# Ledger of designs, part 43: peptides against a protein of PDB entry 5HB3

Target 1, 150 residues: chain A of PDB entry 5HB3
Amino acid sequence: RQMQDRCMSEYNQRIRNAPEGSIDPFRMACYKIIGRCDLSNRSLDGLQTDVNDWIWLQFNLARETDRSLELAGESYGLAELQASIREIGLKHFPKTAAEDTNGSFGMFFYLQILAGMFEQAIAYLYPFSYVDAVHFAIALTYYGLLRPVD

## One batch from the design tools (peptide; made by RFdiffusion4, then SolubleMPNN)

Design b1_p14_7_s1 (from b1_p14_7, 5 letters changed)
Fold by OpenDDE base, seed 4:
Structure b1_p14_7_s1 (fold): chain B 150 residues (1-150), chain A 14 residues (1-14)
Amino acid sequence: as target 1 above (150 residues)
Amino acid sequence: SLEDFLKKLNEELK
């Protein structure tokens, strides 16, 4: 708790007082990840990141905690992450094979799988790649992650 | 591109 409070204090101080562009983005990332500072901003400004970095951050920030014990705005769990993934899909990824110009459907499938959205992931993948969708469906079912409905 | 995608995502998640 003491460490978290210190992180919060330092984070706020730097955000308020540091000249633009002078803040070490890695230090700020540490405050966010370790100190859980400013969870409303779930990105790492000033860092070169890829989709893997982004999703890694989301999972690190996401906590399955009793929301009643957390301050407003400081709660972020799997449900919120899944909602974000859905929204991302609607805005930034192809919805049909006809819309797919760069093969990005695979990335969205990947994100859905990581977020535990297995049924939705398979349903999404099916029109893009029948064979892959079937293979993943079999595997997910085998491990008890996919519950097919008759 | 991935870079464009991440940029958009970061803006939306601020």
Scores: peptide ipSAE 0.057, ipTM 0.752, DockQ to the pose 0.237
Fold by OpenDDE base, seed 1:
Structure b1_p14_7_s1 (fold): chain B 150 residues (1-150), chain A 14 residues (1-14)
Amino acid sequence: as target 1 above (150 residues)
Amino acid sequence: SLEDFLKKLNEELK
């Protein structure tokens, strides 16, 4: 708790008082990840990041909070992450094979799998690649991650 | 915004 308080204090001080462009973005990232500072902003400003970096950050920030703690503030857990991925999919990824110009459907499938959205991921992949969807469905079922519909 | 960031990422993936 002392470390967290210190991180929050330093983070807030730097955001308010540091000259523009003088803040080490990696240090700020550390404060966010370790200190859980400013969780409303789930992006790393000033860093060149890709989708893998983004999803890694989201998983690190997402924690199962006891419902009792949810009353005290904004909770960010797996459910919220899944909701975010769903929203991202609707806005930025192809919905049909006809809309897919760059093969980006695979990335959205990947994000859904990482977030544990297995049924939705398979359903999404199916119209783009039948063979791949079947193979993943078999694998997920084998590991008990996909419940076969009775 | 998160949306703008993701849009940028999507563009980079292209």
Scores: peptide ipSAE 0.053, ipTM 0.722, DockQ to the pose 0.112
Fold by OpenDDE base, seed 3:
Parts: structure tokens; C-alpha cells; sequence
Structure b1_p14_7_s1 (fold): chain B 150 residues (1-150), chain A 14 residues (1-14)
């Protein structure tokens, strides 16, 4: 707890009081990942990041509720991550094949699969590529990950 | 913020 409090104090002090351009973004990332500081802000300012960096960060920050409360006093688990991915889909990815201008549907499918949203991922993929959706459905069923509805 | 970051990602994905 003492280390956690110190980490939070240093994080907040640097955000508020550090001279402009003097903050080490990698140090701030360490405070977030290791120290679990400011989990409501799940981004890394001052770093060039892509979708893979973002999803990696989300999984590293995600914990079971009880563990998260003990370590950081805040909760962020798989359910919250899945909710975030749903919101990303609604705002930033095509909902139908007619809206697809750049083929980005595959990235959203990928994010849903990583987050264990298998039924939703297959349902999303089907109107874009029914052949691929069927193949993934067969594979997911084979490994016991897909729950068919009667 | 997360929203700002996601906007940047959206532009990158285009």
C-alpha cells in the first residue's frame, strides 16, 4: 500500500507540476501498468501507439474485480474491456458491408475474437464474408468456444 | 483521453 500511494503521488505530481516537455512518457506508462495509476485513463500520452499497443495495454490492465480493488481501488475486468470494444465498434467501424470503404471490418472482428466475444464476432463477420464466418464458426465450435442457439 | 486516442486510431485505420 505504501508503494501504491507513493506511485500515485508521483504520477499526479508529474502530470500537474512537471515542466512542459520534460515528462518521460515511458515512465508514465510504467506508473500506469505496474503502479496501476489512473486506470480510468487507459491511454498512453506522448507515445506513438497502434491498435495492437492499445489492445495489449487493455489486457494488461484488466483484472478480476476483487484483485483490481485490492491493488488500485478501481475495477477494470474483461466485462469492461468487452464493453469498450463494443463502443469502439459502434463509433469507428462499419456496421454493414455497404458502409465498408476500407476493409476495416477485419480489425473489429479480430478485436472481438481477442476479447472472447465469439458469437458476436461471427455474427458481425457474416455479412462481410459469409465463407470466412462459417469457417471460423466451425473452428470455434470444434474447440468448444462457440455456443449455438437451438 | 481515451476518446482522443480512439479518434487517432480511426484515422490510422483508414
Amino acid sequence: as target 1 above (150 residues)
Amino acid sequence: SLEDFLKKLNEELK
Scores: peptide ipSAE 0.049, ipTM 0.711, DockQ to the pose 0.107
Fold by OpenDDE base, seed 2:
Structure b1_p14_7_s1 (fold): chain B 150 residues (1-150), chain A 14 residues (1-14)
Amino acid sequence: as target 1 above (150 residues)
Amino acid sequence: SLEDFLKKLNEELK
């Protein structure tokens, strides 16, 4: 707790008072990840990141704990992450095969799987790749992650 | 912002 409080203090101080361009983005990332500072901003400004970096960060920041048990004053759970993935899908990925111009459907499928949105992921993939959707459905069902209809 | 990042990401996914 003492360390976290110190991180929070330093983070806030730097955000408010540091000259423009003087903040080490890696240090700020450490405050966010380790100190759980400013969880409302789930991005790493000043760093070149990709989708894997983004999703990794989301999972690191997400907690399946009661807010009362969270050391930080903020909470971010899997539900919120899943909501974010849905929004990403709606805005940036094809909804149908007809809209797929670059084959990016696979990336959105991947993100949904990572976020545990299995039923939605399979449903999404099905019109793009029937065979793949069936294979994943079988696998997910086998491991008890997909609920089959009785 | 996340939106900006995702836009960039979308371009990279093409």
Scores: peptide ipSAE 0.050, ipTM 0.714, DockQ to the pose 0.116

Design b1_p14_7_s2 (from b1_p14_7, 6 letters changed)
Fold by OpenDDE base, seed 2:
Structure b1_p14_7_s2 (fold): chain B 150 residues (1-150), chain A 14 residues (1-14)
Amino acid sequence: as target 1 above (150 residues)
Amino acid sequence: SLDDFLKKLNEELK
């Protein structure tokens, strides 16, 4: 808790008072990840990141624990992450095969799978790649991750 | 913002 408080204090101080461009983005990332500071901002400014970095960060910040047990004053769980992924899908990925101009559907499928959105992921993939959707559905069902219709 | 980042990612995915 002492370290948590220190991280929070330093993070807040730097974000408010440090001259522009003087803050080490990696240090700020450490405050974010280790100190769980300012969880409402789930991005790493000043760093070159890709989708893998983003999703990694989201999972590191997400906690499926009781809020009362969180050291941080904020909470961010899997449900919120899933909601974010849904929003990402709505804004940035094709909804139908007809909208798919660059084959990016696979990335959104991937993100949904990572977030445990299995039924939605399969449903999404199906119109883009029937064979792949069936294969994944079989596999997920086998491992008890997909709920088949009775 | 997240939206800006995602836009960038979307472009990279093309």
Scores: peptide ipSAE 0.045, ipTM 0.699, DockQ to the pose 0.116
Fold by OpenDDE base, seed 3:
Structure b1_p14_7_s2 (fold): chain B 150 residues (1-150), chain A 14 residues (1-14)
Amino acid sequence: as target 1 above (150 residues)
Amino acid sequence: SLDDFLKKLNEELK
């Protein structure tokens, strides 16, 4: 708890008072990951990041425990992550094959699989790649991860 | 912000 409070204090101090260009982005990342500071902002400013870095951060910040046990007062779970992925899909990824200009549908499929959104992932992939969707559906069913519909 | 970051990622995915 003492360390948590110190992290929160230092994080807020640096965000507000540090001269421009003087903030160590890796130190700020440590405050976010270890100290769980400012969980409403789940990004790493000042660092060159990609989608893998983003999803890694989301899973590290996610908690499955009761929110009442969260020391930081802010909580983030799998349900919130899944909601974020849905929003990302709506804003940044193609909905149909006709909208796909760069083949980015595979990345959104990948994100949904990582987040355990198996039925949604297969349904999304199907119009883009029938063969791949069927193969993944068979595999997921075999391992008891996919719930088929009527 | 998250939205700004996602916009940058969208550019990288092109």
Scores: peptide ipSAE 0.046, ipTM 0.699, DockQ to the pose 0.108
Fold by OpenDDE base, seed 1:
Structure b1_p14_7_s2 (fold): chain B 150 residues (1-150), chain A 14 residues (1-14)
Amino acid sequence: as target 1 above (150 residues)
Amino acid sequence: SLDDFLKKLNEELK
């Protein structure tokens, strides 16, 4: 708690008072991850990041904790992450095989799997690759992650 | 914004 309070204080102070371009983006990232500062902004400004960095950050920030127990006063759990993934899919990934020009469907499938959206992931993959969708469905069912009758 | 960031990431995925 003491560390978290300190992180929040320093984070807020730096955002407001530091000269432009003088803030160490890695330090700010640490404040966000450890101190859970400014959870409404789940990006790492000033850093060169890719999708792996983004998803890693999301999972680190996602907590299954009651809002009342969080100092930040905000809640961000798996459900919110899943909602974000859905939104990302609608805006930035192909919805049909006809829209797929660069094979990016696999990345969206991957993100859904990581987020535990197994049924949706399989449904999404099926029109792009029937064989792969079936294989993943079998595997997920075997491990009890996919509900075949839902 | 998050949306802008995601757009950037999408460009990287191409």
Scores: peptide ipSAE 0.047, ipTM 0.702, DockQ to the pose 0.110
Fold by OpenDDE base, seed 5:
Structure b1_p14_7_s2 (fold): chain B 150 residues (1-150), chain A 14 residues (1-14)
Amino acid sequence: as target 1 above (150 residues)
Amino acid sequence: SLDDFLKKLNEELK
């Protein structure tokens, strides 16, 4: 695609040749999002972002592509995103209610739900908030999104 | 890095 090629060219040129601190971070973000430039770096440097921005970016960059058509290590779809969420959970979120000091468990629950990790999300939430876990489980089951145990 | 970012987010969630 002509536009994509142009974006890629400009992105590469700027990232390599522009003086440090001179690049408009919003422009670079546009290249990444629209032009899909440098997908190995799924972050927006120089911007004030929050978790919603991050997760939005991840979904934006993720593609459900036939992996048979891609080189090893280059694919980034829902499965890879889910793997990233799992990793984030292991590193940055409480594993038990006893470890929770700031109520951040809800954020990890939220991320898992967004990523379609429904069973894992409910299982995670249960020890933190029984009532909420049950409510979400009922709702997800009703809509056929949660697979109850046999 | 992602780790740094997430660490920052955790701090903000306090």
Scores: peptide ipSAE 0.044, ipTM 0.696, DockQ to the pose 0.115

Design b1_p14_7_s3 (from b1_p14_7, 6 letters changed)
Fold by OpenDDE base, seed 1:
Structure b1_p14_7_s3 (fold): chain B 150 residues (1-150), chain A 14 residues (1-14)
Amino acid sequence: as target 1 above (150 residues)
Amino acid sequence: SLEDFLKKLNKELK
């Protein structure tokens, strides 16, 4: 708790008082990840990041909060992450094979799998690649992650 | 915004 308080204090001080462009973005990232500072902003400003970096950050920030602690502030857990991925999918990824110009469907499939959205991931992949969807469905079923529909 | 960031990422993935 002392470490978190210190991180929050330093984070807030730097955001408010640091000259423009003088903030080490890596240091700020550390405060966010370790200190859980400013969780409403789940992006790393000033860093060149890719989708893998983004999803890694989301998983690190997402924690199962006891419902009792949810009363104290904004909770960010797996459910919220899944909701975010759904929203991202609706806005930024192809919905049909006809809309796929760059083969980006695979990335959205990947994000859904990482977030544990297995049924939705398979359903999404199926119209783009039947063979791949079947193979993943078999694998997920084998590991008990996909429940076969009775 | 998260949306702007993701748009940027999508451009980089292309």
Scores: peptide ipSAE 0.047, ipTM 0.718, DockQ to the pose 0.113
Fold by OpenDDE base, seed 3:
Structure b1_p14_7_s3 (fold): chain B 150 residues (1-150), chain A 14 residues (1-14)
Amino acid sequence: as target 1 above (150 residues)
Amino acid sequence: SLEDFLKKLNKELK
């Protein structure tokens, strides 16, 4: 607890009081990942990041509810991550094949699979590529990950 | 913010 409080204090002090351009973004990232500081802000400012960096960060920050509360006083688990993926899909990815201009549907499918949203991922992929959707459905069923509806 | 970051990602993905 002492280390956590110290980490939070240093994080907040640097955000508010550090001279312009003097903040080490990697140090701030360490405060977030290791110290679990400011979990409501799940981004890394001052760093060049892509979707892989983002999803990696989300999984590292995600914990079971009880563990998250004990370590940081804030809760962020798989359910919250899945909700974030849904929101990203609604705002930033095509909903139908007609809206697809750059083939980005595959990235959203990938994010849903990583987050364990298998049924939703297959349903999303089907109108874009029914062949690929069927193949993934067969594979997911084989490994016991897909729940068919009667 | 997360929203700003996602906007940047959206531009990068296009």
Scores: peptide ipSAE 0.043, ipTM 0.709, DockQ to the pose 0.108
Fold by OpenDDE base, seed 4:
Structure b1_p14_7_s3 (fold): chain B 150 residues (1-150), chain A 14 residues (1-14)
Amino acid sequence: as target 1 above (150 residues)
Amino acid sequence: SLEDFLKKLNKELK
């Protein structure tokens, strides 16, 4: 708790007082990840990141905790992450094979799988790659992660 | 590009 409070204090101080562009983005990332500072901003500004970095951050920030024990605005769990993934899918990924120009459907499938959205992931993948969708469906079912409904 | 995608995501998900 003491460490978290210190991180929060330093984070807020730097955000408020540091000139634009002078903040060490790695230090700010540490405050966010370790100190859980400013969870409303779930990105690493000023860093070269890819989709894997982004999703890694989301999972690190996401917590399945009693929201009553957290400060308002500082709660972020799996449900919120899944909602974000859905939104990303609607805005930034192809919805049909005809819209797929760069093969990015696989990335969205990957994100859905990581977020535990198995049924939705398979349903999404099916029109893009029938064979892959079937293979993943079989595997997920085998491990009890996919529950097919008759 | 991936960079453009991330920029968009960061703007929308902040």
Scores: peptide ipSAE 0.052, ipTM 0.739, DockQ to the pose 0.226
Fold by OpenDDE base, seed 5:
Structure b1_p14_7_s3 (fold): chain B 150 residues (1-150), chain A 14 residues (1-14)
Amino acid sequence: as target 1 above (150 residues)
Amino acid sequence: SLEDFLKKLNKELK
């Protein structure tokens, strides 16, 4: 708690008082990840990041905590992350095979799998790659992660 | 290309 409080204090001080461009983005990232500072802003400014970095950050910031202990609007758990991924899918990824121009469907499939959205992931993948969808479905079912239709 | 898309995605998802 003491460390967290210190991180929060330093984070707030730096974001408010530091000259523009003078803040070490890696340090700020540490405050966010370790100190859980400013969780409403789940991005790392000033860093060159990719989708893997992004999703990693989301998982690190997401907590499956008792929502009763959190203030309204501050809760960010797996459900919220899944919702975010759904939104990203709607905005940035092809919805049908006909819309796929660059093969990006695989990335969205990947994100859904990481987020435990197995049924949705398989359903999404199926029209793009039947064979892959079947293979993943079999594997997920075998491990009890996929709920097959009766 | 997929790479270009990912770059764009990276910018938008920041």
Scores: peptide ipSAE 0.045, ipTM 0.727, DockQ to the pose 0.757

Design b1_p14_7_s4 (from b1_p14_7, 5 letters changed)
Fold by OpenDDE base, seed 1:
Structure b1_p14_7_s4 (fold): chain B 150 residues (1-150), chain A 14 residues (1-14)
Amino acid sequence: as target 1 above (150 residues)
Amino acid sequence: SLEDFLEKLNKELK
């Protein structure tokens, strides 16, 4: 708790008082990840990041909060992450094979799998690649992650 | 915003 308080204090001080461009973005990232500072902003400003970096950050920030702690503030858990991925999919990824110009469907499939959205991921992949969807469905079923519909 | 960031990422992935 003392470490978190210190991180929050330093984070807030730097955001408010640091000259423009003088803030080490890696240090700020550390405060966000370790200190859980400013969780409303789940992006790393000033860093060149890719989708893998983004999803890694989301998983690190997402924690199962006891419902009792949800009353105290904004909770960010797996459910919220899944909601975010769903929203991203609707806005930025192809919905049909006809809309897929760059083969980006695979990335959205990947994000859904990482977030544990297995049924939705398979359903999404199926119209793009039948063979791949079947193979993943078999694998997920084998590991008990996909419940076969009775 | 998260949307702006993701849009940027999508552009970089292309």
Scores: peptide ipSAE 0.042, ipTM 0.706, DockQ to the pose 0.112
Fold by OpenDDE base, seed 5:
Structure b1_p14_7_s4 (fold): chain B 150 residues (1-150), chain A 14 residues (1-14)
Amino acid sequence: as target 1 above (150 residues)
Amino acid sequence: SLEDFLEKLNKELK
């Protein structure tokens, strides 16, 4: 708690008072990740990141427990992350095989799997790659992660 | 290409 409060204080001071371009982006990232500062902005400014970095950050910032410790309006858990991924899918990924021109369906499948959206992931993958969908479905069912239909 | 798409996605999701 004391550390978190200190991080929050320093973060707020730096974002408000530091000259533009003078803030160490890695330090700010530490405040974000360790101090959980400004959780409404789930990005790392000033750093070159990829999709793996993004999803890693989302998982680190998402909390299933201790929501009572989070500031009002900044609650972010697995459900919210799943909702975000769903929205990303609707906006940025093909809905059907006919729409797929660059093979990006695999990335959306990947994101859904990471977020534990197994049923949705399999359902999504099926029209793109039947064989892969079946293989994943079998594996997920075996490990008790997929709820098969009756 | 997939690479181009991912780059765009990374920029938008950053």
Scores: peptide ipSAE 0.038, ipTM 0.711, DockQ to the pose 0.759
Fold by OpenDDE base, seed 3:
Structure b1_p14_7_s4 (fold): chain B 150 residues (1-150), chain A 14 residues (1-14)
Amino acid sequence: as target 1 above (150 residues)
Amino acid sequence: SLEDFLEKLNKELK
């Protein structure tokens, strides 16, 4: 708890009082990942990041509710991550093949698979590529991950 | 913020 409080204090102090351009973004990232500071802001400012960096960060920050509350006083688990993926899909990815201009549907499919949203991922992929959707459905069923509806 | 990052990411993905 003492270390957690120290991390929070240093994090907040640097955000508010550090001279312009003097903040080490990697140090701030360490406060977030190790110290679990400011979990409501799940991004890394001052760093060049891509979608893989983002999803890696989300999984590292995600914990079971009880553990998250004990360590940081805030909770962020798989359910919250899945909700974030849904929101990203609604705002940033094509909903239909007609809206697809750059083939980015595959990235959203990938994010859904990583987050364990298998049924939704297959349903999303089907109108873009029915052959690939069927193959993934067969594979997911084989490994006991897909739950068919009667 | 998360929204700012996602907006940048959206631009990068297009």
Scores: peptide ipSAE 0.040, ipTM 0.704, DockQ to the pose 0.108
Fold by OpenDDE base, seed 2:
Structure b1_p14_7_s4 (fold): chain B 150 residues (1-150), chain A 14 residues (1-14)
Amino acid sequence: as target 1 above (150 residues)
Amino acid sequence: SLEDFLEKLNKELK
C-alpha cells in the first residue's frame, strides 16, 4: 500500500507539474501498470505501441475483483474491456464482407477472442471466412468456451 | 491503417 500510494503521488505530481517533454514515458508506464495509477487513462502516451501492446495493457489493467478490494480505488473489469472492443469494432472494423477493403476483419476477430467474446467472434467471422469460423467454433466448443445450442 | 487505428484508439478509448 505504501508503494502504491507513493506511485500515485509521484504520478500525479509529474502529470501536473513536470515540464513538457521531461517525463520519462517508461516511468509513467510503470506507475500505471504497477501502481495502477489513473486507470481512467488506459493508454501509454509517448510510447510507440501496437495492437498487441494495447491489448496486453488492457488485460493488465483489467481486474475481475470487487471494487471494494481494489487498492487503487479504481476498477476496470473484463466487461469494460469487452465494451471497449465492441466500440472499436463498430468504429474501425468492417461489419460485412462488402466493407472489408484491407482484410482487417481478422484483427477484430483476434481482439474479440482475446477478450473472451467467443460467440460474438464466431458470429463476426462467419460471413468473412466460413471455414475458419467453423473450425474455431468446433475448437471453442470442445474446450467448453462456446455454448452450443442443444 | 493499423497506425491510424492505434492513434484513434489512444484518443477514444481512455
Scores: peptide ipSAE 0.041, ipTM 0.706, DockQ to the pose 0.299; fails the geometry check

Design b1_p14_8_s1 (from b1_p14_8, 4 letters changed)
Fold by OpenDDE base, seed 1:
Structure b1_p14_8_s1 (fold): chain B 150 residues (1-150), chain A 14 residues (1-14)
Amino acid sequence: as target 1 above (150 residues)
Amino acid sequence: NPKLDELMKKIRES
């Protein structure tokens, strides 16, 4: 708690008082990840990030505890992350093979798999690549991650 | 999330 309080104090002081662009973005990232400061902002401003960086951050910021145990009125867990990925899919990724212009379907499949959305991921992949969807379905079933009967 | 939107835009355009 003492470390968290110190991190929050330093984060708040820096964000308010430091000139724009003068703060080390990596330091700010540390405050966010370790100190859990300003979790409503789930981005790393001032850093070049890719999809792997984004998803890594989301998992690190996600809480494993139930909302009922959190002091904060808002919680961000796996369910909220899955909802975010669904929204991203609707906005930015092809819904059908006919809409796919650059092969980006694979990235959305990847995000869904990482978020544990296995059934949805396979269902999404199937119209783009039948062979790949079948192979992943077999593998996921073997490891007990896919529920074929559901 | 503006950063995510930018990221997704880059992904689509890559």
Scores: peptide ipSAE 0.048, ipTM 0.715, DockQ to the pose 0.787
Fold by OpenDDE base, seed 2:
Structure b1_p14_8_s1 (fold): chain B 150 residues (1-150), chain A 14 residues (1-14)
Amino acid sequence: as target 1 above (150 residues)
Amino acid sequence: NPKLDELMKKIRES
């Protein structure tokens, strides 16, 4: 708790007082990840990141811990991450095969799988690649991750 | 998140 409080204090001080561009973005990332500072901002400014970095960060920041134990007044869990993935999908990924000009459907499928949105991921993939959707559905069912409709 | 939007844009363009 003392370390977290110190991180939060340093983070806030640097955000408020440091000249623009003087803060090491990696240090700020450490404060965010380790110190859980300013979790409402789930991006790393000043760093070149890709989708893998982004999703890793989201999972790192997302906690399944009971709200009662979180020192941070902000709760960000798997549900919120899943909501974010849904929003990203709605904004940036094709909804139908007809809209898919760049073959980006696979990336959204991947993000949904990573976020544990298995049923939605399969449903999404099916119109783009029914063969792949069936294979993934079989695999997910085998591992008990896909709930068969009784 | 504008950075996420930019990232996703890059992903779509790749």
Scores: peptide ipSAE 0.046, ipTM 0.712, DockQ to the pose 0.780
Fold by OpenDDE base, seed 5:
Structure b1_p14_8_s1 (fold): chain B 150 residues (1-150), chain A 14 residues (1-14)
Amino acid sequence: as target 1 above (150 residues)
Amino acid sequence: NPKLDELMKKIRES
């Protein structure tokens, strides 16, 4: 794609030649999203983002395709996103109800659900809220998203 | 990722 190639060229030129912090963060975001430049860096530095912005970006950057088909030569899929969410969970979110002082477990549950980590999400939620875990499990099963263990 | 770490820290504190 001509546009993507131009984005990559401009990105590479600017990142090497422009003073640090001189590039507009939104322009950089466009290079990343449209041009798929520097996908190893999956954050938007210089922008005020929340968890929803972050997860949106991750899904936008992730592709369910062969890396060889990516013109940028850089790609990652849902599996890499899921791994990232898992790592975030291990580092930053409570493991048990006893560790949860601010109710942040719900956010990690939410991230796992968005990433299609349904079984893990339910398992995670269970010790925090039995009732909610059961309700979500039933709903996910109904829609064929949760695979019950025999 | 430091930016993500900061974000997650904020989430925990919210």
Scores: peptide ipSAE 0.048, ipTM 0.713, DockQ to the pose 0.868; fails the geometry check
Fold by OpenDDE base, seed 3:
Structure b1_p14_8_s1 (fold): chain B 150 residues (1-150), chain A 14 residues (1-14)
Amino acid sequence: as target 1 above (150 residues)
Amino acid sequence: NPKLDELMKKIRES
């Protein structure tokens, strides 16, 4: 608790008082990841990040910590991550093969698989690639991760 | 999240 409070204090002080461009972005990332500072902002400013960096950050922040020790509003779990991925999908990824101009459907499928959204991922992939959807469905069923619809 | 939006924009443009 003392370390978290110190991290929060230093994080807020640096954001408010440091000249623009003088803050080490990696230090700020440490405050966010280790200190869980400002979890409402799940981006790392000043760092060039890709989708893999983003999803890695989300998983690190999405910890089942003892909710009793977290300040109100700083809880972020797998359910919230899954909700975020769903929202991203609705806003930014193609819903049908006809809407797919750049083949970006695979990235959304990948994000859903990483987040454990297996049934939704297979259902999403099916209209884009029937063969791949069937193969993944077989594999996921074999490992007990996919529940077949009766 | 504006950074996420920028990232998603880059994904669409790639």
Scores: peptide ipSAE 0.047, ipTM 0.709, DockQ to the pose 0.725; fails the geometry check

